# Peptides against a protein of PDB entry 6A30: the designs that were tried, part 16

Target 1, 150 residues: chain A of PDB entry 6A30
Amino acid sequence: AQDADNVLQPIMDLLDSNLTLFAKICEKTVLKRVLKELWKLVMNTMERTIVLPPLTDQTMIGTLLRKHGKGLEKGRVKLPSHSDGTQMIFNAAKELGQLSKLKDHMVREEAKSLTPKQCAVVELALDTIKQYFHAGGVGLKKTFLEKSPD

## One batch from the design tools (peptide; made by RFdiffusion4, then SolubleMPNN)

Design b1_p10_6_s2 (from b1_p10_6, 6 letters changed)
Fold by OpenDDE base, seed 5:
Structure b1_p10_6_s2 (fold): chain B 150 residues (1-150), chain A 10 residues (1-10)
Amino acid sequence: as target 1 above (150 residues)
Amino acid sequence: LTSWEILAKE
């Protein structure tokens, strides 16, 4: 548990900073949409980082945004004059590229399958992230979080 | 609770 927390802490801090900003500027329905997109992005990034060969953060983010980028529905969001919601998500995703460091901390040998201990750490990490996005019920629904983002 | 969780409850 402690190992998972130590690895996740930088990502969680980044998410908290971004979500705090979004919570201040977004209406509730827009915030929910942002949460869903961030969840998909995080899950896909984790999957690729753990299962697939490392890609550049920019290439990975660009691919994810092309596949999952649905235009934010025109809600009354006072976005900063120079950035739209998509750009904000993109910037958050770029900063979340530090998920690559999660692989380095959890998996020392790229060519080896995850050890049982590493699998347990990944499971704990996933549970922690799910709890974070659920946020005691004010965030995403558990049923949504339990489904594959694919 | 995180800061955004508090804000999301309002």
Scores: peptide ipSAE 0.380, ipTM 0.885, DockQ to the pose 0.657
Fold by OpenDDE base, seed 1:
Structure b1_p10_6_s2 (fold): chain B 150 residues (1-150), chain A 10 residues (1-10)
Amino acid sequence: as target 1 above (150 residues)
Amino acid sequence: LTSWEILAKE
């Protein structure tokens, strides 16, 4: 539990900071869309970190942001400036590159199979993140969070 | 509640 908390705390701090900003500048429907994209990004980043440890977080995040950022641009959601919202998400995701700390904790043991301890940490982390994104019902629906982001 | 959760309720 403590190990999971130590790994999650930086992510939670980053998410809280960015989501606070988005909540201030975005209308609720826009915020929901941002949450969905962030959820996908987080899940994909976690998956790749676990499955593909050798990949640099920056490269992976940059690729994910480019892929998902286009989805935000094509969305008819008038962010105050499409560029600013996308850039903010980009910056947020770049900061989520501090998921490297999660990587360092996860990767230090051989990339092939997670130990039972690592599995437990991942499960706890996933549950915690799901709860965080649900936010007592003001965030994403549980049904959405239980589905694959793909 | 986190700061953003509070804001999202408004």
Scores: peptide ipSAE 0.378, ipTM 0.885, DockQ to the pose 0.633
Fold by OpenDDE base, seed 3:
Structure b1_p10_6_s2 (fold): chain B 150 residues (1-150), chain A 10 residues (1-10)
Amino acid sequence: as target 1 above (150 residues)
Amino acid sequence: LTSWEILAKE
């Protein structure tokens, strides 16, 4: 449990910051679209980490997410002034376009064998992330989260 | 609830 929490913390910090920004500048329908794209990005990033971990530290997934989610804000996002709204919407639209292309660039590789402990950590992490994206029903539907992003 | 979840309910 502690290991899963340590791995997830950087991801959650990044997601909280970005989703807070998007919730402020987007209507509900746009926000749902953002959530769907972020979900796909997270799933793809986790898959790559399991198959070919490029980093050895517990923050590797968060780092990969930031790398692949190019244009996403780091840390807690400052709320925009009224004058910044148009630029932020433009940036969000640009990011969504880039995220949609990520799937096409993923190469399927043979998954490495995980120890039982590692499998348990991954399972817990996946469940936690699903709950996070569902957000008590205000986020993504459970039926969507149970489907493969492919 | 996180800050964005609260905002999404509005």
Scores: peptide ipSAE 0.374, ipTM 0.884, DockQ to the pose 0.371
Fold by OpenDDE base, seed 2:
Structure b1_p10_6_s2 (fold): chain B 150 residues (1-150), chain A 10 residues (1-10)
Amino acid sequence: as target 1 above (150 residues)
Amino acid sequence: LTSWEILAKE
């Protein structure tokens, strides 16, 4: 459990920051669409990470996410005026775009069979992320989350 | 509840 939390925490922090921003700026229908796209991105990233050799260093996912996320200064999110909203969306989209680029640079190495321990960690991680996106019913529907992105 | 969950309820 602790290992899964350590791997997920950087992703969850990034998601929470971005979703908080979108929740403030976007209408509920737009927010739902953003959630769906983020879900697909996260699932695709996880799938590739599982197929890729274990990033032995928890630090590399965190560092890769942090290197690409360094633009999120912990600045006090002052509710930007209407003009600042567009720039904030652009910055958030840029950060999401960095996640997409990370996806493209991850070399498809041959799917090595995960050890039972690795499988258990992945399963726990997936369940945690599903719960996060469901958000007690205010987020995505369980039926949507259970469907393969494919 | 996460910060965005609270905001999404409103």
Scores: peptide ipSAE 0.384, ipTM 0.888, DockQ to the pose 0.585

Design b1_p10_6_s3 (from b1_p10_6, 6 letters changed)
Fold by OpenDDE base, seed 3:
Structure b1_p10_6_s3 (fold): chain B 150 residues (1-150), chain A 10 residues (1-10)
Amino acid sequence: as target 1 above (150 residues)
Amino acid sequence: ATSWEKLAAE
């Protein structure tokens, strides 16, 4: 459980930062669309991370995610003026783009079978992320989350 | 509830 939390925390922090930004600047319909795209990105990234050998230093992903997440200063997001809103969208898009690049840097190593412990961690992680995206019903529908993003 | 959940619920 602690290991799962350690792995998930950087991702969750990044998601929370980005979703908070999007929730502030996007209309609800747009936000839903953003959530869907983000879900696909997260699922694809996780799939690759799981398939990739342990050499993806969890510390490196965490550090990369933390480095990018720290750039969003916890500054009380004042409702950006029109100009600030555009820049925030651009920055958010850039951050999402960095996640995509992270996906590309994940070297396709031969799929090693996960140990039972690793499987349990992955299952817990997936459940946690699904719940996070569902957000008590204000986020994505359960039916959508249960479908393959492909 | 996360901060964004609260915002999305508004």
Scores: peptide ipSAE 0.420, ipTM 0.895, DockQ to the pose 0.585
Fold by OpenDDE base, seed 1:
Structure b1_p10_6_s3 (fold): chain B 150 residues (1-150), chain A 10 residues (1-10)
Amino acid sequence: as target 1 above (150 residues)
Amino acid sequence: ATSWEKLAAE
């Protein structure tokens, strides 16, 4: 449990910062779409990290989220002006559109064999992330989270 | 609740 928490905490902090910004500037339907794309990104990143050991989960996810979250400083939610907010939505939409192409570039490599301890950590991490994205019912539906992001 | 969860509930 502690190992999973240590790995997830930086990711959760980054997600919370980004989602706070999107929640402020997006209508609920747009926010839901953002959540779906972020869910797909996180799941694909986790899968790839298992296959490509040189990158830690937090480093890979953090790098990808930072790349797509143009100018979002870690933990700093700047209140965008109306013009800035609109531009951020357009930029976010553009970046989310490119995330769909990431699927096509994921070369199916053989998954690294995990120890029983590592498997338990991954399972706990997945459950934690699912609960986070569900957010007591204001986020993604359970039925969506139980399906493959592919 | 997280900060964004509170905002999403509004």
Scores: peptide ipSAE 0.420, ipTM 0.896, DockQ to the pose 0.574
Fold by OpenDDE base, seed 5:
Structure b1_p10_6_s3 (fold): chain B 150 residues (1-150), chain A 10 residues (1-10)
Amino acid sequence: as target 1 above (150 residues)
Amino acid sequence: ATSWEKLAAE
């Protein structure tokens, strides 16, 4: 548990910084949408990083955003433009490329598959991230977090 | 609680 937390802490710090910014500039409905998009990006990045051949973080995130990005709703004068909001999410996701460090830490270079122990650590890490996004109920709903991001 | 959690709770 502690090892997983140590590996995730830098990512969580990055998420906290970005989410703090979004929480300050977005109303609650927009913030919820941002959370959903970030969740999808994080999950997809983790999946690809662990399961798929290495891609450049920027290329992978760019592809994910083009496929899954829905943009921010324009509801209030203080809200960033659709393009600005998307770019902010993209930048946040790009910085989350450090998720590769999780792979490097958990996956042996020669191992095409995770050992049972490594799988358990990944599951724990996922649970930690889910709890983080749930944020005691002020974040995403448990039902949403339990669904496949695809 | 995280900083953003506190903000979201307001």
Scores: peptide ipSAE 0.427, ipTM 0.895, DockQ to the pose 0.655
Fold by OpenDDE base, seed 2:
Structure b1_p10_6_s3 (fold): chain B 150 residues (1-150), chain A 10 residues (1-10)
Amino acid sequence: as target 1 above (150 residues)
Amino acid sequence: ATSWEKLAAE
């Protein structure tokens, strides 16, 4: 459980920051679309991470997030004035793009079989992420989350 | 609830 939390926390922080921004600036239908795309991205990234031997997931995600996350302060994203909104979206998109880059880097690694322990961690991680995206019903529907993102 | 959950619920 602790290992899964350590792996997920950076992703969750990134998602929470971005989704907070999008929730403020987007109407509900647009937000739902963003959620769906983010879900697909996360699931595809995880799938590739599982199939491809994780380089120490923490270091890779952490390094990618640290290298590019310098812009998302842990703080309550105050919606800046209208002029700053575009820059914030750009920054958020850039940060989300890091997840895509992570996916691309992971695809190049050889598929390794997961140990039972790793499988358990992945299962827990997937459940946690599903719950996060469902958000008590305000996010994505359970039926959508249970389907393959492909 | 997370910050975005609260916002999405509004």
Scores: peptide ipSAE 0.433, ipTM 0.899, DockQ to the pose 0.597

Design b1_p10_6_s4 (from b1_p10_6, 6 letters changed)
Fold by OpenDDE base, seed 4:
Structure b1_p10_6_s4 (fold): chain B 150 residues (1-150), chain A 10 residues (1-10)
Amino acid sequence: as target 1 above (150 residues)
Amino acid sequence: ETSWEKLAKE
């Protein structure tokens, strides 16, 4: 459990920050669409991370998070005017786009078979992420989350 | 301000 939490914490922190913002500025239908795209991105990233040695991904995710985390310090949460909300969405979309590009640079290393311990960590991680995206029913439907990404 | 994490735990 603790190992899964340690692996997920950087992603969860990033997602919490972004989804908290999106929940405030997006209409419910738009939010659901964003969540679906993020879910696909996360699932695809996890699939690649599972296939790729975990050590390189933590360092890359940590480095990406550190580079982007320095920019969030100074913003006094002024109630975004409608114009400020659009710029925030644009910036957030740009950041998400960079995460997608990182996906393309992840070289498919040969899928080593996961050890039973690694499988257990992945299962726990998946359950945690599913719960997070469901958000007590505010987020994505369980039926959507149980569908394997295509 | 309710964080997404708080919403998820509720």
Scores: peptide ipSAE 0.353, ipTM 0.860, DockQ to the pose 0.475
Fold by OpenDDE base, seed 3:
Structure b1_p10_6_s4 (fold): chain B 150 residues (1-150), chain A 10 residues (1-10)
Amino acid sequence: as target 1 above (150 residues)
Amino acid sequence: ETSWEKLAKE
């Protein structure tokens, strides 16, 4: 649906920028770890957005990803130098450690009841994001994506 | 296929 696309497009653009950066500077095993942590972050943020809409900004995912996507210049990903790459990996590793703790700080609140239309949008959004993270098999395994991040 | 997917395949 157009509504889902409008909501997801900014997030997807930011994810593309971040993952492009990480793909350039990280080994495959590190990239896989980054994907797992980003998946958890996205899922947790989406859950909060649904459960506590008044407390969460629709741009929260984008803001969080922007904070963790250090080295992204607005509108273009630059290839880091060797020295810059090492620092970026260090920063990424540090931030991944912080992301892993995010789960422990999430208070599960009572889920807001969604209208059928809202449910359909959420389902479509979830499927789209799953496909994005799977990336034809290059990304995360389907078995991982089908499990709860909890 | 996204740009990062291409990079991840390399």
Scores: peptide ipSAE 0.429, ipTM 0.904, DockQ to the pose 0.406
Fold by OpenDDE base, seed 5:
Structure b1_p10_6_s4 (fold): chain B 150 residues (1-150), chain A 10 residues (1-10)
Amino acid sequence: as target 1 above (150 residues)
Amino acid sequence: ETSWEKLAKE
């Protein structure tokens, strides 16, 4: 459990910062669309990070997302005035677009076998992230989260 | 409960 928390903390902190901003600015339908795109991005990044590189306490996922998502500070989310809200969404969408390009630039390494301990950590991490995106029912549907990303 | 979950419920 502690190992899974250590692995997830960097990505969860980034997601909390971004989703807090989006929840304040976006209408519910827009927020749901953002959640779906973030879910796909996170799942694709996790697949590469878990299968190819060795699993560490601070996974490449958090580092990669942070490198491309610098526009939303972890601290006090200063919401811009109503006139600037559209620009903030546009900037956030642009940052997410840069993350999608990372998929094509990731070096394919040989798949490494996971130890039973690493498998257990990955399972706990996946469950935690699914619960986070479900958010007690206000987020993504369970049926969507259980599907493998195309 | 996450911070954004609370905000999304409001």
Scores: peptide ipSAE 0.446, ipTM 0.906, DockQ to the pose 0.456
Fold by OpenDDE base, seed 1:
Structure b1_p10_6_s4 (fold): chain B 150 residues (1-150), chain A 10 residues (1-10)
Amino acid sequence: as target 1 above (150 residues)
Amino acid sequence: ETSWEKLAKE
């Protein structure tokens, strides 16, 4: 459980930051679309991580996310003015693009079979992420989350 | 409850 939390925490922090931004600036239908795309991205990243297990280097994910996360200072979320909304979306998209880059870095490791312990961690992680994206029904539908991303 | 969930309810 603790290992899963350690692996997920950086991703969850990034998701929370981005989704908080999107929730503020996007209409509900747009937000739902963003959630769907994020879900696909996360699932594809996890699939690659499972197929290519560098789960051991918690340090690389943390460092990549930390280097780019410095821009969200603790500052008072000023409601972006209309002109700032586009810039914020662009910045958020850039941060999401960094998740894609993380995917590319993880692809270089040889596919190893997961140990039973690793499988359990992945299952727990998947369940946690599904719950997160469902968000008590505010987010994605369970039926959507249970489908494999195309 | 996540921060974005709270915002999305709003």
Scores: peptide ipSAE 0.431, ipTM 0.905, DockQ to the pose 0.449

Design b1_p10_7_s1 (from b1_p10_7 with S1K E6I)
Fold by OpenDDE base, seed 2:
Structure b1_p10_7_s1 (fold): chain B 150 residues (1-150), chain A 10 residues (1-10)
Amino acid sequence: as target 1 above (150 residues)
Amino acid sequence: KLEEFIEKLK
């Protein structure tokens, strides 16, 4: 439980901050696309965090996510005017695109076998994240979450 | 925060 929480907390903090904004500015179909890209990012980040001990540090995960999310100024959520909302969506899409590029740069790491402890942490973390993204049926479909490559 | 997010998605 504690090891899974240590892996998830930085990811959840990022997700909570960004998804609250996206839920306000995005239409439902756009939001679903954003959620799918975030799901892929979360899966990749979680895998690396568990496989690479130095990245299990919350500061390292936060720094990794923050280095690639440099555009998220804690700006006072002004109710976006139509123009502001479009710019925020564009910035969010650009950030997601940069995170996708990060995935491509990081694919070069050899698939290491997980220890039994790491497998247990991954299993617990995956269940928690699936529940989060499913959001009682309002978010992503269970079938999509279950078909996500491990 | 998650609950608030879910309610916004409804």
Scores: peptide ipSAE 0.017, ipTM 0.532, DockQ to the pose 0.490
Fold by OpenDDE base, seed 3:
Structure b1_p10_7_s1 (fold): chain B 150 residues (1-150), chain A 10 residues (1-10)
Amino acid sequence: as target 1 above (150 residues)
Amino acid sequence: KLEEFIEKLK
């Protein structure tokens, strides 16, 4: 439980900040596309964090997610004017485009079989993240989350 | 925050 919380907390903090902004700016169809790309990012980041024990756990996840989220300043979301919203979507789309390249550069280090403890942490984390992305039925479809190759 | 986000997605 505590290990899963330590992995998820930096991800959840980033998601809470960014998704609140996206929900205000994005049309529903655009938001669904953003959520699909964020799902892939979260899965890949979580896999790397659990499989490759980071030298500094919280800072690396936060930095990796912040490096990919650098375009969203921590600023108290003033309701962006319509023009500001378009630029923010463009910046978010550019960041998501860089995430697809990260998948190709993720040298699949030989998937050392996860220890039973690591498997249990991954399973708990996956269930929590699936619930979050499903968002009571308004988020991603369960069938997409279950069939994801990530 | 999650509940507020979900409510905004409706």
Scores: peptide ipSAE 0.017, ipTM 0.538, DockQ to the pose 0.424
Fold by OpenDDE base, seed 5:
Structure b1_p10_7_s1 (fold): chain B 150 residues (1-150), chain A 10 residues (1-10)
Amino acid sequence: as target 1 above (150 residues)
Amino acid sequence: KLEEFIEKLK
């Protein structure tokens, strides 16, 4: 449980920050597409965080989150004018693009075999993330989440 | 935060 929470917390903080914005500014079809890309990214990030030594990945995720987290100041959600909404989408797309670059850097690490403890953490983490992305039925379909090759 | 997100998607 605690190990799963330690792996999930940085990911959930990122997701909560970005998805709240996306839900406000995106059309439903665009939002669904963004959620699918985020799902792939989360799966790849989680795999690395569990397969790699915990210390290196928390630092990388934390450094990436810290580099990206400067854009989401607690500022009063001024409903951006039409121009400001476009800039927010552009900034969010830029953040997603940087996460895609992270994915490319991430694929090169040696797949280590998971210990039984790591497998249990992965299973618990996957269930929690699937529930989050399903969002009570308004998010991604369960069939997509279960059959994802990521 | 998750609950607020779900409510916005409804």
Scores: peptide ipSAE 0.018, ipTM 0.546, DockQ to the pose 0.502
Fold by OpenDDE base, seed 1:
Structure b1_p10_7_s1 (fold): chain B 150 residues (1-150), chain A 10 residues (1-10)
Amino acid sequence: as target 1 above (150 residues)
Amino acid sequence: KLEEFIEKLK
């Protein structure tokens, strides 16, 4: 449980911040596409974070996510003007791009068999993330989440 | 935050 929370918390913080913004600005079809790409990114990042040596990567992910998340808290959510919305999408896309870059810096260590502990963490994390992306039925379909090759 | 997000998606 605690290990799953440690892996998920930085991801969830990023997701909560960015998805809340996207939900306000994006049309539903655009949002769905963003969610699908984010799902792939999260799955890939989580797989690497759990499979790779735990200590340095969690801190790096947490630091990357925390640096970007702190910028959003201070601003009184003035409804961004349409022009501000584009910039906010760009900034959020840049943040997601940083996660992708982090993926590239995470050395593809050979697919070592997960320990039973790592498997349990992955399972708990996957269930939590699936629930998050399903978003009570308004997000991604369960069939998509379950059949995703990621 | 998640719950608020879900409500905004409806």
Scores: peptide ipSAE 0.017, ipTM 0.542, DockQ to the pose 0.582

Design b1_p10_7_s2 (from b1_p10_7, 3 letters changed)
Fold by OpenDDE base, seed 1:
Structure b1_p10_7_s2 (fold): chain B 150 residues (1-150), chain A 10 residues (1-10)
Amino acid sequence: as target 1 above (150 residues)
Amino acid sequence: RLQEFVEKLK
């Protein structure tokens, strides 16, 4: 449980911040596309983070997420003008791109078989993330999440 | 948190 929460918390913070922003500024079809790309990124990142030794990667993900999360202080979310929305999408895309680069720096340590504990953490994490991406039916379809090759 | 997120998406 606690280990799953430690893995999930950085991901949930990223998702909450970015998806909330995208939901406000994107049309539904654009949002769905962003969700699909983010799903792939999250699945790939989670797979690597759980398979790789836990200590260094949580700190790096947490640091990457924390560096960008601090900029959204409590300021009254003025609905950004359409021009501001484009810059926000660009910034969020840059953040997602940094997670992708983290993927490249996470050396392909050979797919060691997950321990039973790691498997349980993955399962809990996957269920939570699937629920989050499904978002009560307004997000991605369950069939997409379940049949995803990622 | 999830519920709050869902409400923001509506």
Scores: peptide ipSAE 0.083, ipTM 0.681, DockQ to the pose 0.641
Fold by OpenDDE base, seed 4:
Structure b1_p10_7_s2 (fold): chain B 150 residues (1-150), chain A 10 residues (1-10)
Amino acid sequence: as target 1 above (150 residues)
Amino acid sequence: RLQEFVEKLK
């Protein structure tokens, strides 16, 4: 339990901030696509955090995503005009492209087998994360989360 | 926390 919470807290803080933002700026179809890419990123990040405890990766993902979150705080919530929405989607897509590149760098590390303890932590973490990505039915489908190859 | 997040998404 405690080990799962320690892994989850940074991920959840990240998800709460970013998913809330994406839900506000993205239409439903774009949001679902963003959620799918974030799901893959979270799965890979969680795997690394559990298998390889280098303190550096939490800081990098948190910093990468926080650098992008801080750019939006200074904008007065103007109702997105249709033009501003397109630029935000383009920027979000560019950011997702950078996250995909991060994924490609992450996949090259040899998948170390998880210990039984690590597996238990992952299972607990996955249940919570799946609930957040499902978001009471407004997020990703349960079937997608359960059948994810990641 | 999850419930709060879900409410923010509605």
Scores: peptide ipSAE 0.085, ipTM 0.692, DockQ to the pose 0.684
Fold by OpenDDE base, seed 3:
Structure b1_p10_7_s2 (fold): chain B 150 residues (1-150), chain A 10 residues (1-10)
Amino acid sequence: as target 1 above (150 residues)
Amino acid sequence: RLQEFVEKLK
Protein backbone atom coordinates (compact mmCIF):
# COMPACT_ATOMS: atom_id res chain seq x y z
CA ALA B 1 0.00 0.00 0.00
CA GLN B 2 2.53 2.68 1.08
CA ASP B 3 4.88 1.82 -1.82
CA ALA B 4 2.01 2.19 -4.30
CA ASP B 5 1.03 5.54 -2.74
CA ASN B 6 4.62 6.78 -3.04
CA VAL B 7 4.65 5.91 -6.77
CA LEU B 8 1.15 7.28 -7.42
CA GLN B 9 1.31 10.58 -5.52
CA PRO B 10 3.66 12.45 -7.92
CA ILE B 11 1.74 11.06 -10.91
CA MET B 12 -1.61 12.09 -9.44
CA ASP B 13 -0.36 15.59 -8.55
CA LEU B 14 0.79 16.12 -12.13
CA LEU B 15 -2.41 14.64 -13.58
CA ASP B 16 -4.62 16.79 -11.32
CA SER B 17 -2.89 19.96 -12.48
CA ASN B 18 -2.70 19.13 -16.19
CA LEU B 19 -6.05 17.37 -16.65
CA THR B 20 -7.92 20.15 -14.83
CA LEU B 21 -6.56 22.58 -17.39
CA PHE B 22 -7.19 20.25 -20.35
CA ALA B 23 -10.78 19.58 -19.23
CA LYS B 24 -11.45 23.34 -19.32
CA ILE B 25 -9.82 24.15 -22.67
CA CYS B 26 -10.27 20.97 -24.76
CA GLU B 27 -13.28 19.72 -26.67
CA LYS B 28 -14.39 16.18 -25.62
CA THR B 29 -12.77 14.33 -28.59
CA VAL B 30 -9.49 16.23 -28.15
CA LEU B 31 -9.56 15.49 -24.43
CA LYS B 32 -9.97 11.74 -25.10
CA ARG B 33 -6.94 11.84 -27.41
CA VAL B 34 -4.92 13.64 -24.71
CA LEU B 35 -6.03 11.05 -22.12
CA LYS B 36 -4.87 8.18 -24.40
CA GLU B 37 -1.40 9.69 -24.74
CA LEU B 38 -1.20 10.45 -21.00
CA TRP B 39 -2.21 6.83 -20.31
CA LYS B 40 0.76 5.59 -22.37
CA LEU B 41 3.08 8.02 -20.58
CA VAL B 42 1.85 6.96 -17.14
CA MET B 43 2.19 3.24 -17.98
CA ASN B 44 5.73 3.73 -19.29
CA THR B 45 6.69 5.89 -16.29
CA MET B 46 5.32 3.33 -13.83
CA GLU B 47 7.16 0.49 -15.57
CA ARG B 48 10.45 2.38 -15.30
CA THR B 49 9.82 3.51 -11.72
CA ILE B 50 9.01 0.01 -10.49
CA VAL B 51 11.66 -1.84 -12.55
CA LEU B 52 14.39 0.78 -11.83
CA PRO B 53 14.66 1.21 -8.01
CA PRO B 54 16.62 4.51 -8.22
CA LEU B 55 13.66 6.21 -9.95
CA THR B 56 11.35 5.59 -6.93
CA ASP B 57 12.33 9.04 -5.67
CA GLN B 58 9.23 11.25 -5.85
CA THR B 59 11.41 14.08 -7.12
CA MET B 60 12.68 11.95 -10.01
CA ILE B 61 9.17 10.77 -10.97
CA GLY B 62 7.89 14.34 -10.79
CA THR B 63 10.87 15.55 -12.82
CA LEU B 64 10.45 12.78 -15.43
CA LEU B 65 6.74 13.51 -15.82
CA ARG B 66 7.43 17.25 -15.78
CA LYS B 67 10.16 16.84 -18.44
CA HIS B 68 7.53 15.26 -20.65
CA GLY B 69 4.87 17.79 -19.52
CA LYS B 70 7.13 20.92 -19.39
CA GLY B 71 4.49 23.25 -20.78
CA LEU B 72 2.34 23.61 -17.65
CA GLU B 73 3.58 25.99 -14.97
CA LYS B 74 2.11 25.37 -11.49
CA GLY B 75 0.18 28.60 -12.06
CA ARG B 76 -3.12 29.39 -10.38
CA VAL B 77 -5.47 28.51 -13.26
CA LYS B 78 -6.45 31.96 -14.41
CA LEU B 79 -9.31 31.32 -16.80
CA PRO B 80 -7.30 31.57 -20.01
CA SER B 81 -8.47 34.14 -22.48
CA HIS B 82 -9.34 32.48 -25.83
CA SER B 83 -5.81 33.31 -27.10
CA ASP B 84 -4.13 31.77 -24.05
CA GLY B 85 -6.19 28.59 -24.47
CA THR B 86 -4.97 28.14 -28.07
CA GLN B 87 -1.34 28.48 -27.02
CA MET B 88 -1.87 25.98 -24.19
CA ILE B 89 -3.41 23.44 -26.62
CA PHE B 90 -0.47 23.97 -28.98
CA ASN B 91 2.00 23.40 -26.15
CA ALA B 92 0.08 20.29 -25.05
CA ALA B 93 0.13 18.95 -28.65
CA LYS B 94 3.90 19.57 -28.82
CA GLU B 95 4.36 17.66 -25.57
CA LEU B 96 2.24 14.75 -26.87
CA GLY B 97 4.47 14.63 -29.97
CA GLN B 98 7.49 14.22 -27.69
CA LEU B 99 5.78 11.36 -25.82
CA SER B 100 5.64 9.26 -29.02
CA LYS B 101 9.43 9.57 -29.27
CA LEU B 102 9.80 8.44 -25.67
CA LYS B 103 8.49 4.98 -26.67
CA ASP B 104 11.28 4.61 -29.23
CA HIS B 105 13.94 5.67 -26.71
CA MET B 106 12.65 3.22 -24.12
CA VAL B 107 15.37 0.69 -24.61
CA ARG B 108 13.72 -2.47 -23.38
CA GLU B 109 15.92 -2.90 -20.43
CA GLU B 110 16.07 -6.67 -20.08
CA ALA B 111 12.64 -7.75 -18.84
CA LYS B 112 13.88 -8.58 -15.35
CA SER B 113 11.03 -10.54 -13.85
CA LEU B 114 9.37 -8.37 -11.21
CA THR B 115 9.54 -9.74 -7.68
CA PRO B 116 6.20 -10.82 -6.16
CA LYS B 117 6.24 -7.60 -4.08
CA GLN B 118 6.79 -5.45 -7.16
CA CYS B 119 3.98 -7.30 -8.97
CA ALA B 120 1.58 -6.57 -6.08
CA VAL B 121 2.52 -2.86 -6.13
CA VAL B 122 2.03 -2.74 -9.92
CA GLU B 123 -1.39 -4.42 -9.70
CA LEU B 124 -2.62 -2.02 -7.00
CA ALA B 125 -1.25 1.00 -8.85
CA LEU B 126 -2.79 -0.16 -12.17
CA ASP B 127 -6.24 -0.59 -10.61
CA THR B 128 -6.11 2.93 -9.13
CA ILE B 129 -4.89 4.49 -12.37
CA LYS B 130 -7.49 2.61 -14.47
CA GLN B 131 -10.22 4.02 -12.21
CA TYR B 132 -8.77 7.51 -12.56
CA PHE B 133 -8.55 7.34 -16.38
CA HIS B 134 -12.03 5.79 -16.63
CA ALA B 135 -13.33 8.73 -14.55
CA GLY B 136 -16.78 7.26 -13.85
CA GLY B 137 -17.36 6.62 -17.58
CA VAL B 138 -16.53 10.12 -18.90
CA GLY B 139 -12.85 9.25 -19.52
CA LEU B 140 -11.33 6.27 -21.36
CA LYS B 141 -13.30 3.07 -22.06
CA LYS B 142 -12.62 0.06 -19.82
CA THR B 143 -11.94 -2.11 -22.90
CA PHE B 144 -9.18 0.27 -24.00
CA LEU B 145 -7.55 0.26 -20.55
CA GLU B 146 -7.69 -3.56 -20.32
CA LYS B 147 -6.39 -4.25 -23.87
CA SER B 148 -3.69 -1.58 -23.86
CA PRO B 149 -0.33 -3.05 -24.94
CA ASP B 150 1.37 -0.68 -22.48
CA ARG A 1 -9.85 13.97 -5.92
CA LEU A 2 -11.28 11.50 -8.48
CA GLN A 3 -14.83 12.78 -7.90
CA GLU A 4 -13.70 16.38 -8.41
CA PHE A 5 -12.00 15.38 -11.67
CA VAL A 6 -15.13 13.53 -12.88
CA GLU A 7 -17.27 16.61 -12.16
CA LYS A 8 -14.84 18.79 -14.15
CA LEU A 9 -15.12 16.40 -17.15
CA LYS A 10 -18.97 16.65 -17.25
Scores: peptide ipSAE 0.029, ipTM 0.641, DockQ to the pose 0.594
Fold by OpenDDE base, seed 2:
Structure b1_p10_7_s2 (fold): chain B 150 residues (1-150), chain A 10 residues (1-10)
Amino acid sequence: as target 1 above (150 residues)
Amino acid sequence: RLQEFVEKLK
């Protein structure tokens, strides 16, 4: 439980900040695309955080997500004028594109086998994250979340 | 947090 919370808390803080913004500025179909890319990012980040030695402090997930999200936070959320909302979506799409490139750079770390304890933490974290991305049926479909490669 | 997010998506 506590280990799962330690992994989830930085992820949830980032998701709460960014998804709240995206929900306001994105049309439903655009939002679903953003959610799919964020899902991939979260899965990859979570995998690395749990596979990395337990010394990967909350600070590193937060720093990885924040280093990659630092492009997003510098946008002082002025109430988006119609032009500002479009620019925010464009910036978010550009950042998501950069995160996709980051995936290619980070795949080079050898897939270490998870210990049974790490597997249990991953399972708990995955269930919570799946619920979050499903968002009571208004987010991503359960079938998409279940078919996502682990 | 989840409930608040769901309500924002409606």
Scores: peptide ipSAE 0.053, ipTM 0.663, DockQ to the pose 0.602

